# Peptides against a protein of PDB entry 8YVU: the designs that were tried, part 197

Target 1, 39 residues: chain A of PDB entry 8YVU
Amino acid sequence: PQLCYILDAILFLYGIVLTLLYCRLKIQVRKAAITSYEK
Target 2, 160 residues: chain B of PDB entry 8YVU
Amino acid sequence: TWLTVLKKEQEFLGVTQILTAMICLCFGTVVCSVLDISHIEGDIFSSFKAGYPFWGAIFFSISGMLSIISERRNATYLVRGSLGANTASSIAGGTGITILIINLKKSLAYIHIHSCQKFFETKCFMASFSTEIVVMMLFLTILGLGSAVSLTICGAGEEL

## One batch from the design tools (peptide; made by RFdiffusion4, then SolubleMPNN)

Design b2_p28_5_s2 (from b2_p28_5, 24 letters changed)
Fold by OpenDDE base, seed 5:
Structure b2_p28_5_s2 (fold): chain B 39 residues (1-39), chain C 160 residues (1-160), chain D 39 residues (1-39), chain A 28 residues (1-28)
Amino acid sequence: as target 1 above (39 residues)
Amino acid sequence: as target 2 above (160 residues)
Amino acid sequence: as target 1 above (39 residues)
Amino acid sequence: LEELKRLLLELLLQLIQSLFDLVLSLLQ
């Protein structure tokens, strides 16, 4: 049971990091799209 | 800027792969130190008997190290070496997943046959402990495979 | 213990989905960068 | 075997520290 909680913590942290990276990448794509339309 | 972001991601994936490998090695060493697998009845520890935590962790560690080194030095020969190591690690990970699934099935069958409703029996405790370790190793192997495949795709994309 | 295993499965599935979405987004960013260099 | 375990633990700790530094660098 303790090992399960450790795994949950690792997976949760990984999910948060991936979500932040995804959000950053999505914002970058949006900025690139806006700059291409101004051109 | 985009290349810098991709490089940071590759480094992160490589470090994650090394960490996964180290955790697998730690689990393998702990299990081997606490339990004499040769004296345990049944195939509950078939993955450990096959030595998967050791060779799998070594392959993942080498792949992760090569990925980090190739990213830092930006040398063509290192990139090819990393791609080869990541491919080998992906194959090893797939084999490991198969072994772990077989081990998990055997462990579950063992628990079912012995009607392990009471956790207090030594055999049932060992079977449950084995199942927990195998599940953790399976998750770690899947994470390692995911990182290795991601690094392989990134490396292949840089060579094209 | 059963709740822990369910949480592990959900977090694992979420991690896989996020990884796939991240890969797709990364490919889109690369394509957008290539098209911007060709102009 | 115990020395190997200690070395492995030290390597793991160093790796964790490198990961934290990497995450911090990505956040900046």
Scores: peptide ipSAE 0.512, ipTM 0.826, DockQ to the pose 0.080
Fold by OpenDDE base, seed 2:
Structure b2_p28_5_s2 (fold): chain B 39 residues (1-39), chain C 160 residues (1-160), chain D 39 residues (1-39), chain A 28 residues (1-28)
Amino acid sequence: as target 1 above (39 residues)
Amino acid sequence: as target 2 above (160 residues)
Amino acid sequence: as target 1 above (39 residues)
Amino acid sequence: LEELKRLLLELLLQLIQSLFDLVLSLLQ
């Protein structure tokens, strides 16, 4: 049971990090798309 | 097109938000069905007594639905409405997190004070169960907040 | 303890989905970068 | 209170079904 809580914490942290990375990547892609359209 | 992918992502985020809301509601209903919170002495279930699982889930559900509708109709007014709803949901999520943290602290304090070596004591069991539920709700609330913020950023980017 | 396992499953699923989305987005960024380099 | 719980449960079930339909629409 204690291992389960540790796993939850790790998975939760991983989810947050991935969400942030995803957001950053999405912003980069949007910027690239805008630059391509202006071009 | 990239826009189509972004649209799918927004829809996915909306679905995630709704799912999170549903899970929160499910947990809220289960807790309310299994436990008579009104008869529980103390602040172990303060978040449940405040009805957080219900109103929080409603806010997240509405935000997610509005986000999906906004994405589907591509109307400027709907985008603004979705942005507003997501912002409201984000605020609600933050408030919920605060309440849950307070509840968690109280539950942990209760466990510590009663030195719950006898886990089979009803009070200790209830405190442990409450702690587990509160932690789960906290995670769900953070997930919901993350989705709402993501949708808000997406909506803000479209206005820009 | 059972709730912990359910949470682990949900978080695990969420992590997988986010990873897939991240990979997809990364591929899109790479494609956009290649297209921009060829112009 | 029991009626409220039943209504809530029905609402939850409807929402779950709506989510499934949405997921199916996304997969298509």
Scores: peptide ipSAE 0.514, ipTM 0.830, DockQ to the pose 0.065; fails the geometry check
Fold by OpenDDE base, seed 4:
Structure b2_p28_5_s2 (fold): chain B 39 residues (1-39), chain C 160 residues (1-160), chain D 39 residues (1-39), chain A 28 residues (1-28)
Amino acid sequence: as target 1 above (39 residues)
Amino acid sequence: as target 2 above (160 residues)
Amino acid sequence: as target 1 above (39 residues)
Amino acid sequence: LEELKRLLLELLLQLIQSLFDLVLSLLQ
């Protein structure tokens, strides 16, 4: 039972981190696409 | 193609917000159906008494829907509206988190004061259940906030 | 206690989906970088 | 209150259906 809550916290943190990384990666892709379009 | 990917991402985030909202509403409904919160003494369900699951879920749902609609129709005015809604949802989420944390503290304090060693006691069971629901709502709220912030950043990036 | 397990399942699914999306995005970034390097 | 709960449930079901339709639309 307590382990379940710990797992929830870990999974939650992982989800947040992945979301942030995904956003950063998305921004990078967007910048790369813009740069490619301007050339 | 990159624009399509970005749109798909924003739609995904919007769907995530809607899902989060629905889950919050479901939990709120379940809690309201199982427990007569109005008859519960104390501040254990203060977040529910304040109607946070309902209005919070509505805000997240509206924000998500507006985001999806904005991305589908590619209308500038809808994008601005979505940004505004996402910002409002983010503020609401932050407020909700604060309320939930306060509720959690009160619930924990209640459990400590009554030395709830026997979970089968009605008051201790209710406090424990409330704590579990509050924690779940907190997680969902943070997820919703994350999605709303992500959509806000994406929308702001498109306006710049 | 049962709610915790349900939450774990949801968070786990979300994590998997985000991971897949991240992988796809990473592949796109790599492709974009390669295309930019060849130009 | 019970009627409100029913309405809320119906709204939730509609929202779920809309979400499924959206997901299907995204998959096509």
Scores: peptide ipSAE 0.510, ipTM 0.828, DockQ to the pose 0.064
Fold by OpenDDE base, seed 3:
Structure b2_p28_5_s2 (fold): chain B 39 residues (1-39), chain C 160 residues (1-160), chain D 39 residues (1-39), chain A 28 residues (1-28)
Amino acid sequence: as target 1 above (39 residues)
Amino acid sequence: as target 2 above (160 residues)
Amino acid sequence: as target 1 above (39 residues)
Amino acid sequence: LEELKRLLLELLLQLIQSLFDLVLSLLQ
């Protein structure tokens, strides 16, 4: 049971990090699209 | 600037792959140190008997290191080497997943046959522990495979 | 213990989906960068 | 064997630290 909780914590942390990276990348795509539209 | 971002992402993926490899090695070492697999009846630890935590971790570690080095030096020969290593790691990961799934099925079957209602029985405890370790290794292997595939796609894109 | 296992499965699935989405988004950013360089 | 485990643990800790530094560099 303790190992399961440790795995949950690792997976949860990984999910949070990926979500943050995804959000940052999405913002970059939006900025690039706006810049392309202004040119 | 975009190339710099992509480089940082590749480096991150490489580090993630190395970390996954190290965790797999650590778990393999811990299991081998705590449990005498040779005295355990059945194929509950078949993945450990096959040495997957060791060779799988080595492949993922090498792939991750090569990916990081290739990204830092930006040399064509290193890109090819990284692509090859990532492909090999992806194949190794797929094989590892297959082995782990088979091990998981055997472990679940063992639990079912013994009707493990009491967790304190030594055999049931070992089967449950094996299942937990196999599941963890499966997750780590899939994460490693994902990183290796991502790095492979990135490397292929740079060669074109 | 069963709840922990279910949570592991959910978090794992979420991690895979996020990884795929991240890869797709990264490809889109690369395509946008190439298009901007050709202009 | 125990020394090898300690070395492996130290290497793992160094990798974790490098990852944290990388994340911090990405946040700046």
Scores: peptide ipSAE 0.508, ipTM 0.829, DockQ to the pose 0.079

Design b2_p28_5_s3 (from b2_p28_5, 22 letters changed)
Fold by OpenDDE base, seed 5:
Structure b2_p28_5_s3 (fold): chain B 39 residues (1-39), chain C 160 residues (1-160), chain D 39 residues (1-39), chain A 28 residues (1-28)
Amino acid sequence: as target 1 above (39 residues)
Amino acid sequence: as target 2 above (160 residues)
Amino acid sequence: as target 1 above (39 residues)
Amino acid sequence: LQKLKDELLALLLSLIELFFQLVTELLA
């Protein structure tokens, strides 16, 4: 049971990090699209 | 700038792979230190008996390290080496997943046979502990495989 | 204890989905970069 | 067997150190 909770914590942290990275990447894609439209 | 971002992502994947490998090694070491796997009856620790935490971790570590080195030095020979290592790591990961699934099935069967409703029983506790470790290792292996595959795709894309 | 395993499964699935989305987004960024370079 | 365990532990520690070095380099 303790190991399960540790795993939950790790997976939760991983999910948060991935979400942040995804958001950053999405912003970059939007910026790239805007730049492409202006050209 | 985009190439730099991609390189950072590759490095991150490599580090993640190494971390996964290290965690697997840690679990393997802990299990070996606490339990004498050779004297454990049944196939509850079949993955450990096969040495998966060790060789799998080694492959993942090598793959991750080579990927990081290849990305940093940006040498053609290193890129090829990294691609090969990542491919090998991916194969190793797949094999490890198979072994872990088999171990998980055996562990679950053992728990079912002994009707492990009470966790205070030594046998049930060991089976449950083994199952938990195997599940954790399975997740780690999947993560490692994902990173290795991602690195392989990146390397292949650079060669094309 | 059972809830912990369920949470692990949910978090794991979430991680996989995020990874796939991240990969797709990364591919889109790469395609956009290539298109921008060719222009 | 104990010697092997000790060597394995040493190897593990070395790998941990290497990992931390890589993380440090990545963050720098």
Scores: peptide ipSAE 0.502, ipTM 0.819, DockQ to the pose 0.058
Fold by OpenDDE base, seed 4:
Structure b2_p28_5_s3 (fold): chain B 39 residues (1-39), chain C 160 residues (1-160), chain D 39 residues (1-39), chain A 28 residues (1-28)
Amino acid sequence: as target 1 above (39 residues)
Amino acid sequence: as target 2 above (160 residues)
Amino acid sequence: as target 1 above (39 residues)
Amino acid sequence: LQKLKDELLALLLSLIELFFQLVTELLA
């Protein structure tokens, strides 16, 4: 039971981190696309 | 192509938000079905009594739907609407988190006051169950807030 | 306790999906970067 | 209260269907 809560916390943190990374990556893709379009 | 991918990502975020909202509604419904919160004494279910799972879920659902619709129709007014909805959802999420934290504190205090060593005691069981549900709702709310913020940032980026 | 496990399952699934999406996005960024470099 | 619950359930089911439709559209 306690392990379950710990796992929840870890998974939750992982989800948040992945979301942030995904956002950053998405911004990078957008910048790359804009740069490619301007060329 | 890239715009299409970005649109899919926004749609995905919107869908995720809607899904989160639905899960919140499901939990709320289950709790309401299993427990008659109106007859439960104490503030252990204060978040439920306040109807947070319902209105919060509605806000998240609306935000997600607006985001998806805005992305699909590619209309400026819809983008603004989605941004507004996401902002409102973010505020609602923050408020919900606050309420849930307060509820958790009250629940924990209740457990400590009553020395809930026996899980099978009705009051202690209810308090523990409430705590678990509140924690789950908190996680879902944070997820929803994250999605709403992400969509807001995406929408703001499109306006810039 | 059972709810905790259900939450773990949901979070785990979400994490997997996000990871896959992140990987796909990363590949796209790499492709875009390569294309930009070749120009 | 029971009527409200039934309406909420119906709404939930509708939302689930909508979600599946959206997913299908996204996957197509």
Scores: peptide ipSAE 0.501, ipTM 0.826, DockQ to the pose 0.064
Fold by OpenDDE base, seed 3:
Structure b2_p28_5_s3 (fold): chain B 39 residues (1-39), chain C 160 residues (1-160), chain D 39 residues (1-39), chain A 28 residues (1-28)
Amino acid sequence: as target 1 above (39 residues)
Amino acid sequence: as target 2 above (160 residues)
Amino acid sequence: as target 1 above (39 residues)
Amino acid sequence: LQKLKDELLALLLSLIELFFQLVTELLA
């Protein structure tokens, strides 16, 4: 059970980091698309 | 700027792979320190007897290091080497997953045979502990395989 | 303890899905950048 | 063996810190 909680913490942290990276990448894609439409 | 971002992503994947390898090694060493596998009869710890945590972690570490070096030097020969190492690591990861699945099946079979209603029995506790460790190693192996495949795709994209 | 294992499985699946989505977005950004340079 | 374990743990902690630094740089 203790190992399970440690694994949960690691996976949770990894999930948060990936979510932030995904959001940043999504914003970049949106900005690139807007710039392409304005040209 | 885009190339710099891609380089940082590759380095991140390489570091993740090395970290996964280190965690696998740590778990392997902890299991070897707590449990004397040589005295345990049966195939419950077959993955440990085969030395998977050790050689698997080494392969993943080498793959990650080569990926980082390839990214830093931007040499064609290093990219090819990294691709080869990542491919080898992916194959090793797949083999490891297979071994771990077999180990899980054996562990589950052992638990069913002994009807482990009382978790306080030494055999049932060891089987449960083995199952937990194997599951954790399986997750780590899948993560390592994912990172290796991602690095391989990135390297292939740079060659094209 | 059972809930902990279920949470581990869910977090693991979420991590895999996010990794795949991140890869897809990265490919899209690269394609958009190439198209912008060709125009 | 304990010294080796301690060194391995130190290396692991260093790698975790490096990972966090990379994530911070990617997020900034």
Scores: peptide ipSAE 0.502, ipTM 0.821, DockQ to the pose 0.090; fails the geometry check
Fold by OpenDDE base, seed 1:
Structure b2_p28_5_s3 (fold): chain B 39 residues (1-39), chain C 160 residues (1-160), chain D 39 residues (1-39), chain A 28 residues (1-28)
Amino acid sequence: as target 1 above (39 residues)
Amino acid sequence: as target 2 above (160 residues)
Amino acid sequence: as target 1 above (39 residues)
Amino acid sequence: LQKLKDELLALLLSLIELFFQLVTELLA
């Protein structure tokens, strides 16, 4: 049971990090799309 | 700028792969230090007996390190080497997943056969602990495989 | 204990989905960058 | 064996630091 909670914590942290990275990439894609549209 | 961002992402994936490998090694070491697998009846720790946490972690670590080095140096020959290493790591990860699934099935069967209603019994506790460790190793292996595949795709995209 | 395993499964699935989405988004960023460079 | 474990732990800590550095660079 304690190991399960540790795994949950690791997965949760990993999920948060990936979410933040995903958001940053999404913003970059949007900026690139806007720049391409203006050209 | 875009290439730099992509390189940073690849480095992040490489680091993730290395971390996954290190966690696998840590779990393997802890299990070997706390439990004497040779004295445990059954095949509950078959994956550990096969040494998967060790060789699997080594493969993932090498793959991750090569990926990071390749991204930092931006050398064409290193990119190809990293792709090869990532492919090998992906194959190793797939094999490891298969072994872990088999181990998990054996562990579950062991728990079922012994009718572990009393969780505090030594054998039932060990079987449950083994199952939990195997599940954790399985998750880590899948994460490592995901990172290796991602790095492989990124490297292949750079070669095209 | 059962809830912990369920949470592990959910977090694991979430991690896989995020990884796939991240890969797709990265490919999109690359395509957008190439298109912007060609213009 | 304990020495090897300690070395592995040190390596792990170094890798974690590298990971945090990469995250910081990505966030900056």
Scores: peptide ipSAE 0.505, ipTM 0.829, DockQ to the pose 0.077

Design b2_p28_5_s4 (from b2_p28_5, 22 letters changed)
Fold by OpenDDE base, seed 4:
Structure b2_p28_5_s4 (fold): chain B 39 residues (1-39), chain C 160 residues (1-160), chain D 39 residues (1-39), chain A 28 residues (1-28)
Amino acid sequence: as target 1 above (39 residues)
Amino acid sequence: as target 2 above (160 residues)
Amino acid sequence: as target 1 above (39 residues)
Amino acid sequence: LEELKLLLLALLLALIQLFFELTEKLLA
């Protein structure tokens, strides 16, 4: 039971981190697309 | 193509937000169905008594729906509406998190005061169950907040 | 305790999905960067 | 209350289906 909660916390943190990274990557893709379109 | 992908991602985030809201509502409904919170003594279910699972879920659902609709119709007014809804949902999520944390503290205090060594005691069981549900709701709220913030950032980026 | 395990499963699935999406996005960024470099 | 639960379940199922459809569109 305690391990389950710990796992939940880890997975939750991982999810948050991945979401942030995904957002950053998405912004990069957008910037790249805009730059490509302007050329 | 990239814009289409981004739109799909926003839609996905919106759907995720709606799903999170629905899950919160489901949990709230289940708790209300299993437990008569109104008759439970103490503040172990303060978040439920405050109706957070319901109004919070509604806010998240509306935010998600508006985000999806805004993305699909590509209307400026809808984008602004979605941004506003996401902001409101974010605020609601933050408030909910605060309430849930307070509830968790109260529940833990209750467990500590009553020396809940026996899980099968009704009061201790209820407190533990409440704690578990509140933790789950907290996670869901954080997920919803994350999605709302993400959508807000995306919407703000589109306005810039 | 059972709810915790269910949450773990959901979070795990979410993490996997996000990871896949992140990988795909990363590949797209790389492709975009390569295309931009070739121009 | 039971009807509401059923409605919620139906809504959840619809959302799940929507997620799958969106995922399929994203994968295509």
Scores: peptide ipSAE 0.505, ipTM 0.823, DockQ to the pose 0.081
Fold by OpenDDE base, seed 5:
Structure b2_p28_5_s4 (fold): chain B 39 residues (1-39), chain C 160 residues (1-160), chain D 39 residues (1-39), chain A 28 residues (1-28)
Amino acid sequence: as target 1 above (39 residues)
Amino acid sequence: as target 2 above (160 residues)
Amino acid sequence: as target 1 above (39 residues)
Amino acid sequence: LEELKLLLLALLLALIQLFFELTEKLLA
C-alpha cells in the first residue's frame, strides 16, 4: 500500500510536469504562428 | 488550424474538469450513503461535513460546462462568463485543498493516536478508508484547480 | 489500497496520452520551424 | 436516493465517453 501511494505521487508529479511542458510548447507554437502570419 | 487545436485543448480541459467534478460527487455520494458522517466521532470526515464534495463539484462542473459552451459558440459574453466561472472555481479549488489538507492532518493524527497496527480493527479501518478517500479527493481537487487555472489563462489571453 | 492501484492505472494512462500529445506537438513545432527557415 | 446515484453514474459514464471521443479527435 505504501508503494502504491508513492507511485501515485510520482505519476501525479509527472502529469503536472508534462502539462506544464505541453503548455509551454503550445505557447511556442502560437508565437511561431503569429510570427508567420506577420511575415 | 492552430486555433482549432487550441479550442480542442480548451474543450478537453473543460471535459476533464467536469469529469473531476463528477468523480468528486460520486465519492461524496458513496461516503454519505455508506457512512453516517454525523455520527462519526472526530473530524476524520471534516471535508464531507463541510459539504466540499458537493459545492466543489458544482463549481467545477459549472466552470467546465461554461468553458465548453464558450468555446463552441465563440461569443464574447460567454468568454467573460467562462472566465468568471473559472476564477470562482479556482478559488473554490484552493479552499477545498486547504480543507482537505486539514482533514488529512486530523486523520493522520487519529491513526497515530490510536496506534492502528491492525487493519482489521473497525476504527483503524475507517480512519484508513477516510484517509484514502481524502487523498483521492485532494488529487482530484488539484487536477480540477489546474484545469480551471489553465482555462482562466486561456480566456484571459483571448481577451488581451 | 485497491483504490490506490486504480488511481495509479488512471494516472499512468493519462501520462501516456499526454506524452503522445506532447510528441505530436513537438513534431509540429519542428515542422513549423523548418518551414520558417526555408522562407 | 438510489435512483439519483444511478443517474449520476450514467452521467459519469457519458462524460468519460465524451472525454475519449475528444481525445480521439485531438489525436487525429
Scores: peptide ipSAE 0.508, ipTM 0.818, DockQ to the pose 0.086; fails the geometry check
Fold by OpenDDE base, seed 3:
Structure b2_p28_5_s4 (fold): chain B 39 residues (1-39), chain C 160 residues (1-160), chain D 39 residues (1-39), chain A 28 residues (1-28)
Amino acid sequence: as target 1 above (39 residues)
Amino acid sequence: as target 2 above (160 residues)
Amino acid sequence: as target 1 above (39 residues)
Amino acid sequence: LEELKLLLLALLLALIQLFFELTEKLLA
C-alpha cells in the first residue's frame, strides 16, 4: 500500500506537469493562429 | 525557436526514459536485496528471475541517452542511432510487458488458490508484494515504451 | 489499498491520453509554423 | 554493493534535478 501511494504521487505530479505543458502549448497554437489570421 | 522547443521536448522524453530505467533498476535491486528469489518456490517472481528489471532498464537507459545526445549534436548519424535504439527499446518494452502480464496472472492465480485473506502469512505476503512490484514495473515499462515511441516518431520526422 | 490501485490506473491512463494530445498539439504547432513561413 | 547503490541514488537525484530545470525552462 505504501508503494501504491508513492506511485500515485509520482503519477499525479507527472499529470500536473503534462497538463501545464499542454495548456502552454495550446495557448501558443492559439497565438500562432491569431497571428496568421492577421497577416 | 521552434527547433529549440522541440529539442527541449525530446530531451525531456529522454530524461523521462532514463528516469524510468533508473527506477526499474532501483526496484529490481531492492527486491533482490530484500528477497532471495532463489529460495522462493513458484513462478511468482518469474520476471525477476528472467532479469527483466536489469536488461530492460539498460535498454531504456541507452535509448534515452542516445536520444539526448542525438538532440544535442543534431547529427544525422546520431538521429539514426537514436531511432535504432528507441526501436530496440520499444521491442524490449513490449516483451517486458508480456512477461509482466504473465507474472501478474501467475501471482493472481496463486492468491486465488490460497485464498489469501490473511496477509500476514508469508506466502500470501510475498504474492501480494510481487503483484505490487510487477504492477509498478508494468507502469514504468509502459511509460518507457511511450517515451521511446515518441522519440522514434520525432526522429523519423527529422529524417523526412 | 484497492482505491490506491484504481487511482494509479486512472492517473496512468490520464498520463497516456495527455501525452497523445500533447503530441497532436505539437504536430499542429509545427504545421502552423510551416504555413506561416510559406506565406 | 552499497557504494553502487549510493552512486545510483546520486545519479537518480541528478536526473530529477535536470528534469526540474528543464521544466522550469519550459515554463519560463
Scores: peptide ipSAE 0.503, ipTM 0.822, DockQ to the pose 0.083; fails the geometry check
Fold by OpenDDE base, seed 2:
Structure b2_p28_5_s4 (fold): chain B 39 residues (1-39), chain C 160 residues (1-160), chain D 39 residues (1-39), chain A 28 residues (1-28)
Amino acid sequence: as target 1 above (39 residues)
Amino acid sequence: as target 2 above (160 residues)
Amino acid sequence: as target 1 above (39 residues)
Amino acid sequence: LEELKLLLLALLLALIQLFFELTEKLLA
């Protein structure tokens, strides 16, 4: 039972981190796309 | 190609938001059906008493739907509407998180005050159950907020 | 306890999906970078 | 209340299906 809660916390943190990374990467892709379009 | 991928991602985020909203509604309805919150002593279910699962889910659902529609039609007015809806959903999510945190604190305090050694006692069981539900709702709210923020960023990028 | 396990499952699934999306996005960034370098 | 629960469950299932379909499209 306690392990389950710990796992929840870890997974939650992982999800948040991945979401942030995904957002950053998405911004990079957009920037790259804009640069390619301007060329 | 990249635009298509981005649109698919936005749709995915919208669907995720709607799903989160629906799960929140489901939990809210289940809790309301199983537990008579009005008769429960204390503010253990303050988030439910405030109707957060309902209005929060509605906001997230609307935001998600608008996001999906905006991506499909690619109309400027829809983009603005989606952005507004996502912003509103983000605010609602933040408020919900605050309410849930307060509820969680109250639930934990209740557990500590009563020194719930016996889990099968009605009050202790209710407090524990409420804590679990609140944690789940909090998680769902955070997910919804994340999706709403992501959609907002996407919409803002399209307007620029 | 049961709710905890359900939450774990949902979080786990979400994490997997985000990871896949992140990988895909990373590949796109790499492709865009290569294209920009060739131009 | 039971009808509402069933409707909610149906809606949830539909959303889950939609999510899976979108995921499949994203993966393809």
Scores: peptide ipSAE 0.513, ipTM 0.828, DockQ to the pose 0.089; fails the geometry check

